Peptides against a protein of PDB entry 7Q4I. Designs and how they scored, part 34

Target 1, 281 residues: chain A of PDB entry 7Q4I
Amino acid sequence: HENSTIAERLYSEVRVLCWIMTNPSNHQKKARHVKRTWGKRCNKLIFMSSAKDDELDAVALPVGEGRNNLWGKTKEAYKYIYEHHINDADWFLKADDDTYTIVENMRYMLYPYSPETPVYFGCKFKPYVKQGYMSGGAGYVLSREAVRRFVVEALPNPKLCKSDNSGAEDVEIGKCLQNVNVLAGDSRDSNGRGRFFPFVPEHHLIPSHTDKKFWYWQYIFYKTDEGLDCCSDNAISFHYVSPNQMYVLDYLIYHLRPYGIINTPDALPNKLAVGELMPEI

## One batch from the design tools (peptide; aimed at target 1 F199 F214 W215 Y240)

Design b2_p18_1_s3 (made by RFdiffusion4, then SolubleMPNN; from b2_p18_1, 9 letters changed)
Fold by OpenDDE base, seed 3:
Structure b2_p18_1_s3 (fold): chain B 281 residues (1-281), chain A 18 residues (1-18)
Amino acid sequence: as target 1 above (281 residues)
Amino acid sequence: DEVLKKAQEIADEIDKEY
C-alpha cells in the first residue's frame, strides 16, 4: 500500500487542465492512449482537434489540419479554454498526443508559484525570442494569468501576436507571451537538472546518443549534461513517446517498485508572492 | 498485439489502485 496523502493534497491545491494537441487520424492511434495513461491524472483533460469525438472528449476547433495549422490550433485551443474552463484549473498544460507527463512532478514544481503570476514553464529554448520560449514537443504549462494575458491582450493585437496561422507554434506563442510580459520560467530543479524533455528518455539518458553538432545543443537555453545527470529525479515530460511506451512508462513509474526501497518526498517549499519567481540556479 | 494487450492490462491494474 502506498501513501498518496501529499499527492492528493497537491491534486487539490495545484489544479491542472491538460489539453492535448491531436487530429482526427490520431484519435484512436495516439490520443486514446494518453487518456488511458498519464492524462487520467490531470484535473481536467481535453483533446483539441478539428473533429468532435464524444468517446475521447475531443473538441472540434475551427482550424485546418497539418503542420502549417498548429499555431492556429494553439490559438483556438487557448481561446476555448479561456471561454469555457479558465476557472476549472490554476495551470494549463499543452502537450502533444505523443508527449508523456508525470503530472505529480509538475504539481510539485508549480506548488510555490501563484497562478496569478504571469509565468509559463517548459523546456526553454534560446533562439528567436529574447527571454526564450518553451519547446512545443516537451509540453509547456501556463498560469491562469498567462492564459488571460495571451487570450485577452496578445491575440487581439496583430502587433503583439501573429494573426495568421503559419509559423512554428512554440516560437509564435513564445513571442506573444513575451510581448504581454509573461515570464519564461526556469523549470530546472534545485540541482540545475531539467524537468521537461523534447525527446524520449533514452535520447536524454544515454551519453553520446546525439552528435555534439545536433541542433538541440544550440537551442537549449540552459546548459545541460548528458547521462543520468541530465534529468531531474522529478522529471515532468518526454516527447516522441509511442502509444506502447506510454503503458511501459505508466508501469515503470506507478506500478513497478524495488522491494525494500521506500521513497520519502522532500518538504514542500514556501509559497511565493504574486509576481515572484524562484531564483535561477 | 499480445504486447499491447498486456500493456493495457497493466494500465487497468494501475487504475484499480487509485
Scores: peptide ipSAE 0.016, ipTM 0.486, DockQ to the pose 0.020
OpenDDE base, seeds 1, 2, 4, 5: peptide ipSAE 0.015, 0.012, 0.018, 0.015; ipTM 0.473, 0.503, 0.529, 0.553; seed 4 fails the geometry check

Design b2_p18_1_s4 (made by RFdiffusion4, then SolubleMPNN; from b2_p18_1, 5 letters changed)
Fold by OpenDDE base, seed 4:
Structure b2_p18_1_s4 (fold): chain B 281 residues (1-281), chain A 18 residues (1-18)
Amino acid sequence: as target 1 above (281 residues)
Amino acid sequence: DPILEKAEKLAAEIDKEY
């Protein structure tokens, strides 16, 4: 017996549209496994591709394939969402076809925020953008107002948003969002632990003698530790998750239970006013 | 500790993939 009453409430009150960055070569190899695992817990799930796939529910965006077109695909994806789906959700998650997301934990983080607040969340990086930007691989979530500002105010203006399709997509959207006063939120929990992760769980949980020169330590906006203190108990996402690992994570998170251990959920925080953020930790 | 050694090897393999 499982009590899902709070999760069901948050599913209705914190509506999330998930769009998945994919390509035709990955529809069967990767994207299908997102649809069969964590993607089924989104209120709306759309795969953004260069080819239509009715079985997957993939959209053919007017963009080329390859890493140099990811920024172009991100712009077209959010234009498509704004035109067709802006009222279907309150929050709009970008994820890759090898990102795993615990959508219930994301709804819990988002619950106090108004979708009319111009804010977005993810794994915050410090370079290139003054307020920071969210790592593309960890996935990032925009409020409805953030999507509106991005599509209506930023994209049409080459001074605010890069017109070319080249560049790092996460950096470029971060620049555009800053230029229209969309705030880069803090996704950490009340203990200062991260929720969005640009790598697999093993990389974050296992203290490695990683060289302190590893680029990640220079990119993170907030100081983080390795080991058990790396990660929130309410972690939201991991990246570089193989198709097989998605099914393992689905089993471990949603099916496997230690007998006799009952977890009581924390009380929901108070809702914030429009434009209000949680206090910095 | 054989568990720690396995964890360290796994971490080192992950770091090479990125």
Scores: peptide ipSAE 0.015, ipTM 0.466, DockQ to the pose 0.059
OpenDDE base, seeds 1, 2, 3, 5: peptide ipSAE 0.010, 0.009, 0.019, 0.014; ipTM 0.551, 0.446, 0.535, 0.549; seeds 3, 5 fail the geometry check

Design b2_p18_2 (made by RFdiffusion4)
Pose (drawn by RFdiffusion4):
Structure b2_p18_2 (pose): chain A 281 residues (1-281), chain P 18 residues (1-18)
Amino acid sequence: as target 1 above (281 residues)
Amino acid sequence: SEEYEEEIEEDFLLREES
């Protein structure tokens, strides 16, 4: 048994809309498993694709397939969400079909922040954007105000926002958001441990690649060695998670527990004013 | 696995072209 009253209260107080980038080849192989595991825990779940599908109720974006159109799918998905869902949620998560998200921990992190604060959160990388950009695979989440500025202020101005549909989807949205004064939030916990992860848990708990010019150690905005200390007890996301591993993470996180060890929740911080972020770590 | 490392590398190359 579990008492989930606290999480149910946050479910209504911190509405999270989750959109999943997918394609027809992945509808049954990957996107289905996201819907059956962590997707159903979002306030609203949307599969963004290039074709329709009964099982997922997928939205067909006017965008071709291929890695060269991921940026186009991001722009069209946020335009669609602004057009049809801007008042349906406070927070708007972009995730791949190989992202795993502990949605309850996302509501915990977002609780103190105003949806009117122009901010987005994720795993923060240094290159190509002064304030940093968020890993597309770890998932990144925008405030309602961040979605308004992206669709209303950045997309119509080609100098602020790349008009072609090519490029690294996460780097481009990082540039458009910096160009419209959307803050790159700090998603680490109060102990400085990460919450958003671009790899599976083993890769962060046991870093095999050892600071040998591997891209990750160069890209990470906040320096860390990682290891057994890498990860928060309220981590939010992992990536490169196979469809089978979605169900395993669900079992180990939500079901399996050591008898007599009761997780006591840390108190929720007080709400913040518009434009305010938590004290820096 | 080699497949896993290959997927990380492919994504890195995409970002590098930015």

Design b2_p18_2_s1 (made by RFdiffusion4, then SolubleMPNN; from b2_p18_2, 10 letters changed)
Fold by OpenDDE base, seed 3:
Structure b2_p18_2_s1 (fold): chain B 281 residues (1-281), chain A 18 residues (1-18)
Amino acid sequence: as target 1 above (281 residues)
Amino acid sequence: SEEFEKKVEEEVKLIEKE
């Protein structure tokens, strides 16, 4: 027996629109697996692409493809959200088509915050932006007010936000958001453990998987450890998750305890007599 | 792993783009 009463309450009170960064070549290879796994737990799920796909619910943005256009795609995605969906949610998550997200854990983190607070959360990095910026791969979530400020105040002003489509997507949005006083929040739990992760669980959970010279340790805004203490019990996201790994994670996490879902164990079966077999299913 | 190193390299290249 499962009790999801708290999760259902948070689903209603902490509404999340998830937009997925993808491209036409990845609609079938990656994006559809997001839709079949964690994406179904968003209040609204939209795939941002350069081509429309009605089966996927993909939007054709007026952008080119390739890594040099990711910033352009992010700007157009948030413009589209502001125009069509700003009132459909309280919080707006960007994720890649190989990001996995535990949406219930994100709702738990966001619950105390007003969506009218100009704030965003993710895996905070320290370079390039004074307050820090959120890693693009780990995914990041903006409040409704943060989206408003980004689209209405930052994007129209070349002094506040880069007008061309080049540059690192996550750094550029971080600069824009800082320039309109959107706060780079702390997504860590009460024990100081991270919740948004730019790699797969394996790379964070294994002690000494990377050396101290690994760039990640110089980029992280908050000092974190590897191994068993690397990650919050209420972790939110992982990146570089293959389509097959999404199904594995989706199974494993929801057979465990996502926040707000209480699993009540079934009663023990009756003991069998000597020589008696369990009934056929 | 070789795959991990490739992913890390790609991530660094993205972050270093201004």
Scores: peptide ipSAE 0.026, ipTM 0.666, DockQ to the pose 0.729
OpenDDE base, seeds 1, 2, 4, 5: peptide ipSAE 0.024, 0.024, 0.024, 0.023; ipTM 0.671, 0.662, 0.659, 0.679

Design b2_p18_2_s2 (made by RFdiffusion4, then SolubleMPNN; from b2_p18_2, 10 letters changed)
Fold by OpenDDE base, seed 1:
Structure b2_p18_2_s2 (fold): chain B 281 residues (1-281), chain A 18 residues (1-18)
Amino acid sequence: as target 1 above (281 residues)
Amino acid sequence: SEEYEKKVEEEVKRIEKE
């Protein structure tokens, strides 16, 4: 009963490799639920861990576990991707094992962009990095060229990219990417609504849920509203999603339908030239 | 960076308690 022709086209034309940040203790607890839900809609799905798991398709990266090693794991993950998978996709998504992603909406956002454009997208934060950086929890997606620049140009140079494995993972990759002229894109929709969210839907959708003093309001690069107008109808990601909530979201988004309501998708935008970005709103 | 990490950690703890 579904017409998925456009989604199928985008699946072929906008190839996404999703790598999931996880650890051995979360393979069964969290990561497997990503694999059983939204991760199955990626063109390729890889779990980046410190231990191999053939059932999960987890890779053992040469890093230790713990929050102090997240930056190290990100560097090794992208090195692994560049070495083994750089031609398997056009776009490379980092997500956590508690991030939920609507991959079709991400493909829609990415469609006009060339994968040879040095750009990455996510929930943009303004501190620490001049052009901004993408929140780690919301997930962020690099173009193929962005991955190349990160691995080949940034990582080998301590002046461009932090050699130590410590630090805030999202800030550090943001610094590295800026230093090799990878652009921090605008992921907002045509109405200026966000698509990548660093918290659960509830925290964004409910007005006055957070204090105005909450750090998030000082960190967001673009102004956003609270309530139902906070989020794009084509939202891409949410963070801190429990394993149970992943199945709920999967049901609500892909199975539950209000009878008699037919959504007609907007026309695809024109493709951009290499190096060209959509105008910021 | 350390201040950011602390803020994120505090927020995670808040969310986990809800």
Scores: peptide ipSAE 0.026, ipTM 0.687, DockQ to the pose 0.122
OpenDDE base, seeds 2, 3, 4, 5: peptide ipSAE 0.026, 0.023, 0.022, 0.023; ipTM 0.698, 0.650, 0.654, 0.644; seed 3 fails the geometry check

Design b2_p18_2_s3 (made by RFdiffusion4, then SolubleMPNN; from b2_p18_2, 11 letters changed)
Fold by OpenDDE base, seed 2:
Structure b2_p18_2_s3 (fold): chain B 281 residues (1-281), chain A 18 residues (1-18)
Amino acid sequence: as target 1 above (281 residues)
Amino acid sequence: SAEFEEKVRKDVELIEKE
């Protein structure tokens, strides 16, 4: 007795291409499980690798493997998207093969924004980039215009975008995007709660005696607390999600229901003009 | 936990070497 009318509408109106960062060693171990869970809710799902895999629908990018090649892979991934898929979606999500995404919640967040607005969203970190950058692990989503600017304006210019393939991919793309005036958006909900998370739900929800020196607390752009108030009811992503946990999350989010509780979605916000952002909270 | 913190260490070294 589920009513998914609004979700279906958003699926059509807020088209999302998801590309998954993976490697050949993880095709079967991790990436396959993305495809079998949350990835099926993307309008288009592509796995970006160094080797082709027809079963997975993986693309072999002209890059090497290893952590020092992630930036190179990101550049090539978006080049590939721009060349082959720029009109297949309105928004373009990067996620890791251990990122879990609630795509419906992402569509809800993105709904008011024009794809022609140069903006991208994710878990915003404050270091290295003036406007901030989005955590790679939490996943980040670019508007169509942001992809265009990245590929056409930033990548060809070594002054705007690092030509080498080394470096932290999330920082480097953040620098490039800033240099072409792509805005680092605020992904928080109306209550100021985050939607993109660089860790598993447990870590965010459970107040831990984590060392105050833990890097995360120094990196977060917006102040956040642990506990139930950490996370939006419309949270979008979590990172370090094991393959088994992906299936658990799929069950919990899409199947398990408390009897007698009816969820009535909030009304959709008004659409923004091109270049307009949601008001700051 | 210390184990968690080690697992989720940022690639600061990659940034500092630039």
Scores: peptide ipSAE 0.137, ipTM 0.786, DockQ to the pose 0.425
OpenDDE base, seeds 1, 3, 4, 5: peptide ipSAE 0.111, 0.102, 0.101, 0.098; ipTM 0.768, 0.773, 0.773, 0.769; seed 1 fails the geometry check

Design b2_p18_2_s4 (made by RFdiffusion4, then SolubleMPNN; from b2_p18_2, 11 letters changed)
Fold by OpenDDE base, seed 4:
Structure b2_p18_2_s4 (fold): chain B 281 residues (1-281), chain A 18 residues (1-18)
Amino acid sequence: as target 1 above (281 residues)
Amino acid sequence: SKEFEERVKEDVEILEKE
C-alpha cells in the first residue's frame, strides 16, 4: 500500500555495496541478523571475516581476530573490494555487525554527489585528524574514487598509511584518506541534524542521558543537541543495535504506520559536479 | 546512564593509548 518509486530510482542510481565487519563467532549471533534485516536493502552485501561462510556470504580475509586487528581487517576488506567489486557499486559502506542502517536515507544523502568525487561520510569526530575522521561504529561510506585512492595511493605508502595492523581502525583510515586528499564530508541534514550515530537512538534522543563530561561531547566534530533535534528525520545509522532490536527497527521503520499521516518526500537536490561538495551548514 | 558510559569507555581507551 506504499509508493516506493523514488526509492527504487535511487536504488538504481545510487548503488551501495555494504561490507560488514564481523568474525566467525558472530556469524550466527549477529551477522545473519544484518543479512535478514537492513542488509537486504544494499545493492551488494558482503561480510568480512577471518573464515569463509557460504550461507552468510562471508569472505575469509588474511587477518587475525580481536580489536587490535580491526585496522588490518579494514585494509584487507577494501583491497578485496577494489580487486573484485569496485565496479559493482558507486558507494562503499563499512558497518559493524551491530550497526543498523536505513539505506534509503543514505542514498538520499549521497544522490547529489559524484562517485568520482574523493569524499567519504559518517559521524565525524574531531581528534587526531585535522579534517576529522568518521566513527567506525556508526559506519562510514566511501565514494568509488575514495576507495581507489585509499587502496592504490595510500595503502602502498607507509608514509601515507600505517603499515602495522594495530590502532583504532576509524582513526587510521581517516589519516590515510586525508593524506590522499579524500574529503571528510558533512553528513548533516539541511537543519544541521546528524544522520550517522555511534549509539542506539535512545542514547541520542533522551536529554541528559549522559554526563556532560562524557567523551562523546568532546569528540563530535559538529555541535549537536540532545532530544528531538539530535537526529535527522532522514537518519542513516545507529550502533550497538542488538539482533532483536534490528527486527524491531525493521518493523518500526518499514511496516508500522500512523493511519491518516502521509509522508511526502522532499524534492531531490541538483546533482553536483565532480569534486563539488554541498555547502556546510 | 552510567552503565552505558562504562560499556563504551573501551572505545576511547583504544584511542587515548595512541
Scores: peptide ipSAE 0.182, ipTM 0.804, DockQ to the pose 0.635
OpenDDE base, seeds 1, 2, 3, 5: peptide ipSAE 0.029, 0.179, 0.099, 0.028; ipTM 0.717, 0.800, 0.779, 0.722; seeds 3, 5 fail the geometry check

Design b2_p18_3 (made by RFdiffusion4)
Pose (drawn by RFdiffusion4):
Structure b2_p18_3 (pose): chain A 281 residues (1-281), chain P 18 residues (1-18)
Amino acid sequence: as target 1 above (281 residues)
Amino acid sequence: SQEEDMELVRKQTEELLS
């Protein structure tokens, strides 16, 4: 058994809308498994695709397929969410169909922040954006104010926001958000461990690639060697998670426990004023 | 360029996951 009263209270206090980028080829292979595992734990779940689907209730964006249209799908998805769901949630998560998210830990991290604070969170990378951009695969989450500025202020101005539908979806939204004074938040825990991860847990716990010009060690904004210390007890996301591994992570995280070892929750920080972030690590 | 970097990232990621 479990007492989930605390998480149920945060469920209502910190509404998270999750949108999943997918395509018709992945509707049954991947997107279904996201809906059956972590997707149902969001306050609202939306599958953004180029075609409709009964099982997912997928939204067909007026955007073609291919890696060259991922940026177009991101712009259309946030426009659609602003048009139809801006008051349905406080936080707006973008995730791929191979992202796994522990939604309860996302509510824990977001609790102190005002949805009116212009901020977004994720795994922070250095290149192409001065304040950093968030890994698309690790998932990134925008405040309601960040979604308003993106749709209302950045998309209508081609100088601030790339108008073509090509490019790295995460780098482009990083540029549009920096250009409209949306802050790149720090998602690490108070001990400095990461919460958002672009790879499976094994790749962060046992880093095989050893600082050998591999892109990850160059891109990471906050320097770390990772290893067995890499990851927070309240980590939020992993990526390149297969459809089968969605169910395994669900089992090991939510069901399997060592008898007599009771997780005691850290106290929630006090709410922050509009425009305020937590003390830097 | 950014395009070249993104290609390199894909390549290195594929090798890592294989």

Design b2_p18_3_s1 (made by RFdiffusion4, then SolubleMPNN; from b2_p18_3, 10 letters changed)
Fold by OpenDDE base, seed 5:
Structure b2_p18_3_s1 (fold): chain B 281 residues (1-281), chain A 18 residues (1-18)
Amino acid sequence: as target 1 above (281 residues)
Amino acid sequence: SEKEDEEKIREETKKLLE
């Protein structure tokens, strides 16, 4: 009873490889639930870990575990992707094992962009990087060209990319990408609403849930409102989603329907030329 | 410093998630 023709088209035309940041202790606890929910909607799904897990399809990267090694893991993950999977997708999403992603909405956002455009998207933060950087927890997506530049041009050059494995992974990749002229895109919808979120919906939707001094309000690159206007109807990701909540979200988004309400999708925008971005809002 | 900010982020986020 569901018409998914457009979604199927985008699945074919906007291919997404999703790699999930995880560790051996979270393979069963968290990662498997990603695989059983939103991860199945990626064109390719890979779990990046320090231990191999054939059941999960986890790759053992040559890195240690812990927060101090997240940057190292990110570098190795993209090296692995470039070596083995660069042609398997057009776009490459990094997500955590407690991130939930509506992949169809991401494909919709990415549709007009060429994968040969050096660009990446996510929840943009303003500190440390002039053009901004994308929040690690909310997940961020690189074009194929962005991955190429990151791995081939940035990583081998200590002047462009930090050689040590320490530091905040999202900040460090942001620095590296800027240094190779990968653009930090604007992921907001036509109404100026965000699509990538570093927290669960509840924390974004409820007005005055946090104090104005809360770090998030100081870090966001684009000003955002509280309440329903905080989030796009085509939101892409949320962070700190528990395993149980992943199944709830899957049900709510893909199964639960208010009878008699039909959602008619907007027309797809025109495709952009290589190097072209959508106009700023 | 970035490190100090990371710690702040972690602490405040933890409080939010409680």
Scores: peptide ipSAE 0.570, ipTM 0.943, DockQ to the pose 0.838
OpenDDE base, seeds 1, 2, 3, 4: peptide ipSAE 0.036, 0.032, 0.241, 0.183; ipTM 0.694, 0.694, 0.815, 0.773; seed 1 fails the geometry check

Design b2_p18_3_s2 (made by RFdiffusion4, then SolubleMPNN; from b2_p18_3, 12 letters changed)
Fold by OpenDDE base, seed 3:
Structure b2_p18_3_s2 (fold): chain B 281 residues (1-281), chain A 18 residues (1-18)
Amino acid sequence: as target 1 above (281 residues)
Amino acid sequence: SEEEDFKKYLEETKKYLE
């Protein structure tokens, strides 16, 4: 069968707290499906909302709802994490309630880094921020030191971090982190393939799915290819994943196996005679 | 829809081009 010894080791040595951006209207529609799929593989899973939900383990942050408040919610989320959970993990992932994450692949990427290094990873975009910023939809992960610098050094200073709650959430945190010398890391694998993706797998894997003038090609920090070469074999995240697709991805990644390839296979059953059916269980 | 959410993201980001 499977040997998960290395994965178990990394689970212990590369601790990840995942916080999920959600709202009360999505607790049942989206967030609970994160909890039932990839979220269970985080060392700690917290849903950041405007209303408490004990079943979901959702936190009511003191923020309003709507896209114009996403930056405000991100600031409050990391403040909450710093206050209550900064020592519960080494790395702190932000994801949306329609983001799917292969946490084992993220641990693999993060393993060589110290959580005391001021660094964060994700799908790096080049506009607006000199060193780049990480796409919000693809999810991004901060080291413990990055969280400390963000909350303690950046947030209290209006010159370093925007006080208003408006603005593009991912751009604003990118500006703040740059201002406190948190490095925008390179999440690409050894072959130069990306690991964090702001769209579903289909949109990245299918060649010519988008027009060459599509904004994504102008925003991406590193040169990327289309087709199978677009994505690392150790890809970490995809965005715009529906609740149903989360279960599909969970099945495909963690359950479905080609016979004789991925794990130690069971012996094939004996061939049946003509007209014979397998016995009922 | 997810597409609408994406459009909203773009609109929010476009303000930085000004």
Scores: peptide ipSAE 0.026, ipTM 0.688, DockQ to the pose 0.076
OpenDDE base, seeds 1, 2, 4, 5: peptide ipSAE 0.177, 0.008, 0.025, 0.009; ipTM 0.766, 0.396, 0.677, 0.397; seed 1 fails the geometry check

Design b2_p18_3_s3 (made by RFdiffusion4, then SolubleMPNN; from b2_p18_3, 6 letters changed)
Fold by OpenDDE base, seed 1:
Structure b2_p18_3_s3 (fold): chain B 281 residues (1-281), chain A 18 residues (1-18)
Amino acid sequence: as target 1 above (281 residues)
Amino acid sequence: SEEEDFEEILKQTKELLS
């Protein structure tokens, strides 16, 4: 009895390629559970690894494993996407193999934007990059034009983009994107609530007065609240989600229904021109 | 199968929420 007409429309009009950061040791432990849950709602799903896995649809990138190679893997992943898949989608999401994403909510956020607008979205952090950068763990999504600028304009120029593979992956891509005038968008909803989250729902939804010195409060670009007001009703992502929790979230979000409550979606906003952004909240 | 694993987890989830 579920009506998914508008979701189906957005699936067609807001095409998303999701690439998952993973490694061979996590193919079975983590990545396959992404594929079996939220990843199936992407228009295209690719796992970026150092080893090929035909069952998972994993790509072997020419990089080593380890935390020091995450930036290298990101660069190679987007190079691969640009070469093979740039026309397969309008938007390109990076997520970790322990990130959970509600893809329909992401499509809703992205709907008004042109994929030819040089913009990317995620959980925006303020340090190191003037316009901010997007948290790696929460996942971030680039427009097609952003991918083009990153791969064609930024990566080949050591003055614009770090040539070695070391450094914090999310910071480094943030620097590169800023240097080619890709805008760090505002992913908050119309009420000013966040949509991308670098932790599990529990850590955001449950107020903790003892964590005043926690780095997160110094890193967030936009002011945020704790409790139920922390998060949009159309939240997009959470991080540090275990494989089992992915299935739980899938059940709670897509299967469990409170009988007698019908949610009517808000009207879609008008589409923006190329280069135009939604006003900040 | 992928579907079988998912159904098992859903079952466990329902039990937890009951």
Scores: peptide ipSAE 0.027, ipTM 0.519, DockQ to the pose 0.023
OpenDDE base, seeds 2, 3, 4, 5: peptide ipSAE 0.014, 0.014, 0.018, 0.008; ipTM 0.544, 0.519, 0.574, 0.518; seed 5 fails the geometry check

Design b2_p18_3_s4 (made by RFdiffusion4, then SolubleMPNN; from b2_p18_3, 6 letters changed)
Fold by OpenDDE base, seed 2:
Structure b2_p18_3_s4 (fold): chain B 281 residues (1-281), chain A 18 residues (1-18)
Amino acid sequence: as target 1 above (281 residues)
Amino acid sequence: SEEEDFERVRKETAELLA
């Protein structure tokens, strides 16, 4: 009783490789549950770790573990992707092992863009990087061209990209991408609502969940509201989602239906030329 | 909490980049 024709079309036309940031201690605790929920909707799913895991399909990157090694892991992850998988997808999503992603909504957002456009999307933050950078926790997605520029042009040049493996990975990749003219795209929907979120839905949907001094409100690049207007109907990601919550979200999003309400998807927008972005809202 | 850890990391990052 479900028509998924458009979703199937986008699955074929907007190919997404998802790589999950994880570590050996989280293979069973967290990463496995990504694989059993939203990760199965990626065209390609790879877990980037420091140890190999055949059951999980985890790759052992030559990096140490810990928060101070996340930037190093990100660099090695994209190097690995470029070497082995650059033609396996059009878009390349980084997510954490506690990030939940509605991949269909991401494909919808990405549909008009050319993978050869140097652009990446996520929850845009305004500090430290002039054009902004994408929050690591919310997940961010690079076009194929963005990956190429990052790996081939930025990483080998210490003037363009930090050679050390320490630092905030999302800020550092944001700096590198800016330095090779990869554009920080606007992920908002036509109503100006965000799609990538660095917290669970509850934290965004409930008004006054946090005080006005909470850092998030100073970091967001685009003005946003709390409550129902916080989030696009086509939201893409949430962070700090527990393994159990991933299964709950899978049920709520893909199974639970209010009887008598039929959702008709909007028409797909026109495709953009290489280098072209969607008009400003 | 994970949220608290995230805030801590952001604070530390800000200090490093200041």
Scores: peptide ipSAE 0.033, ipTM 0.719, DockQ to the pose 0.078
OpenDDE base, seeds 1, 3, 4, 5: peptide ipSAE 0.031, 0.028, 0.030, 0.028; ipTM 0.705, 0.694, 0.696, 0.660

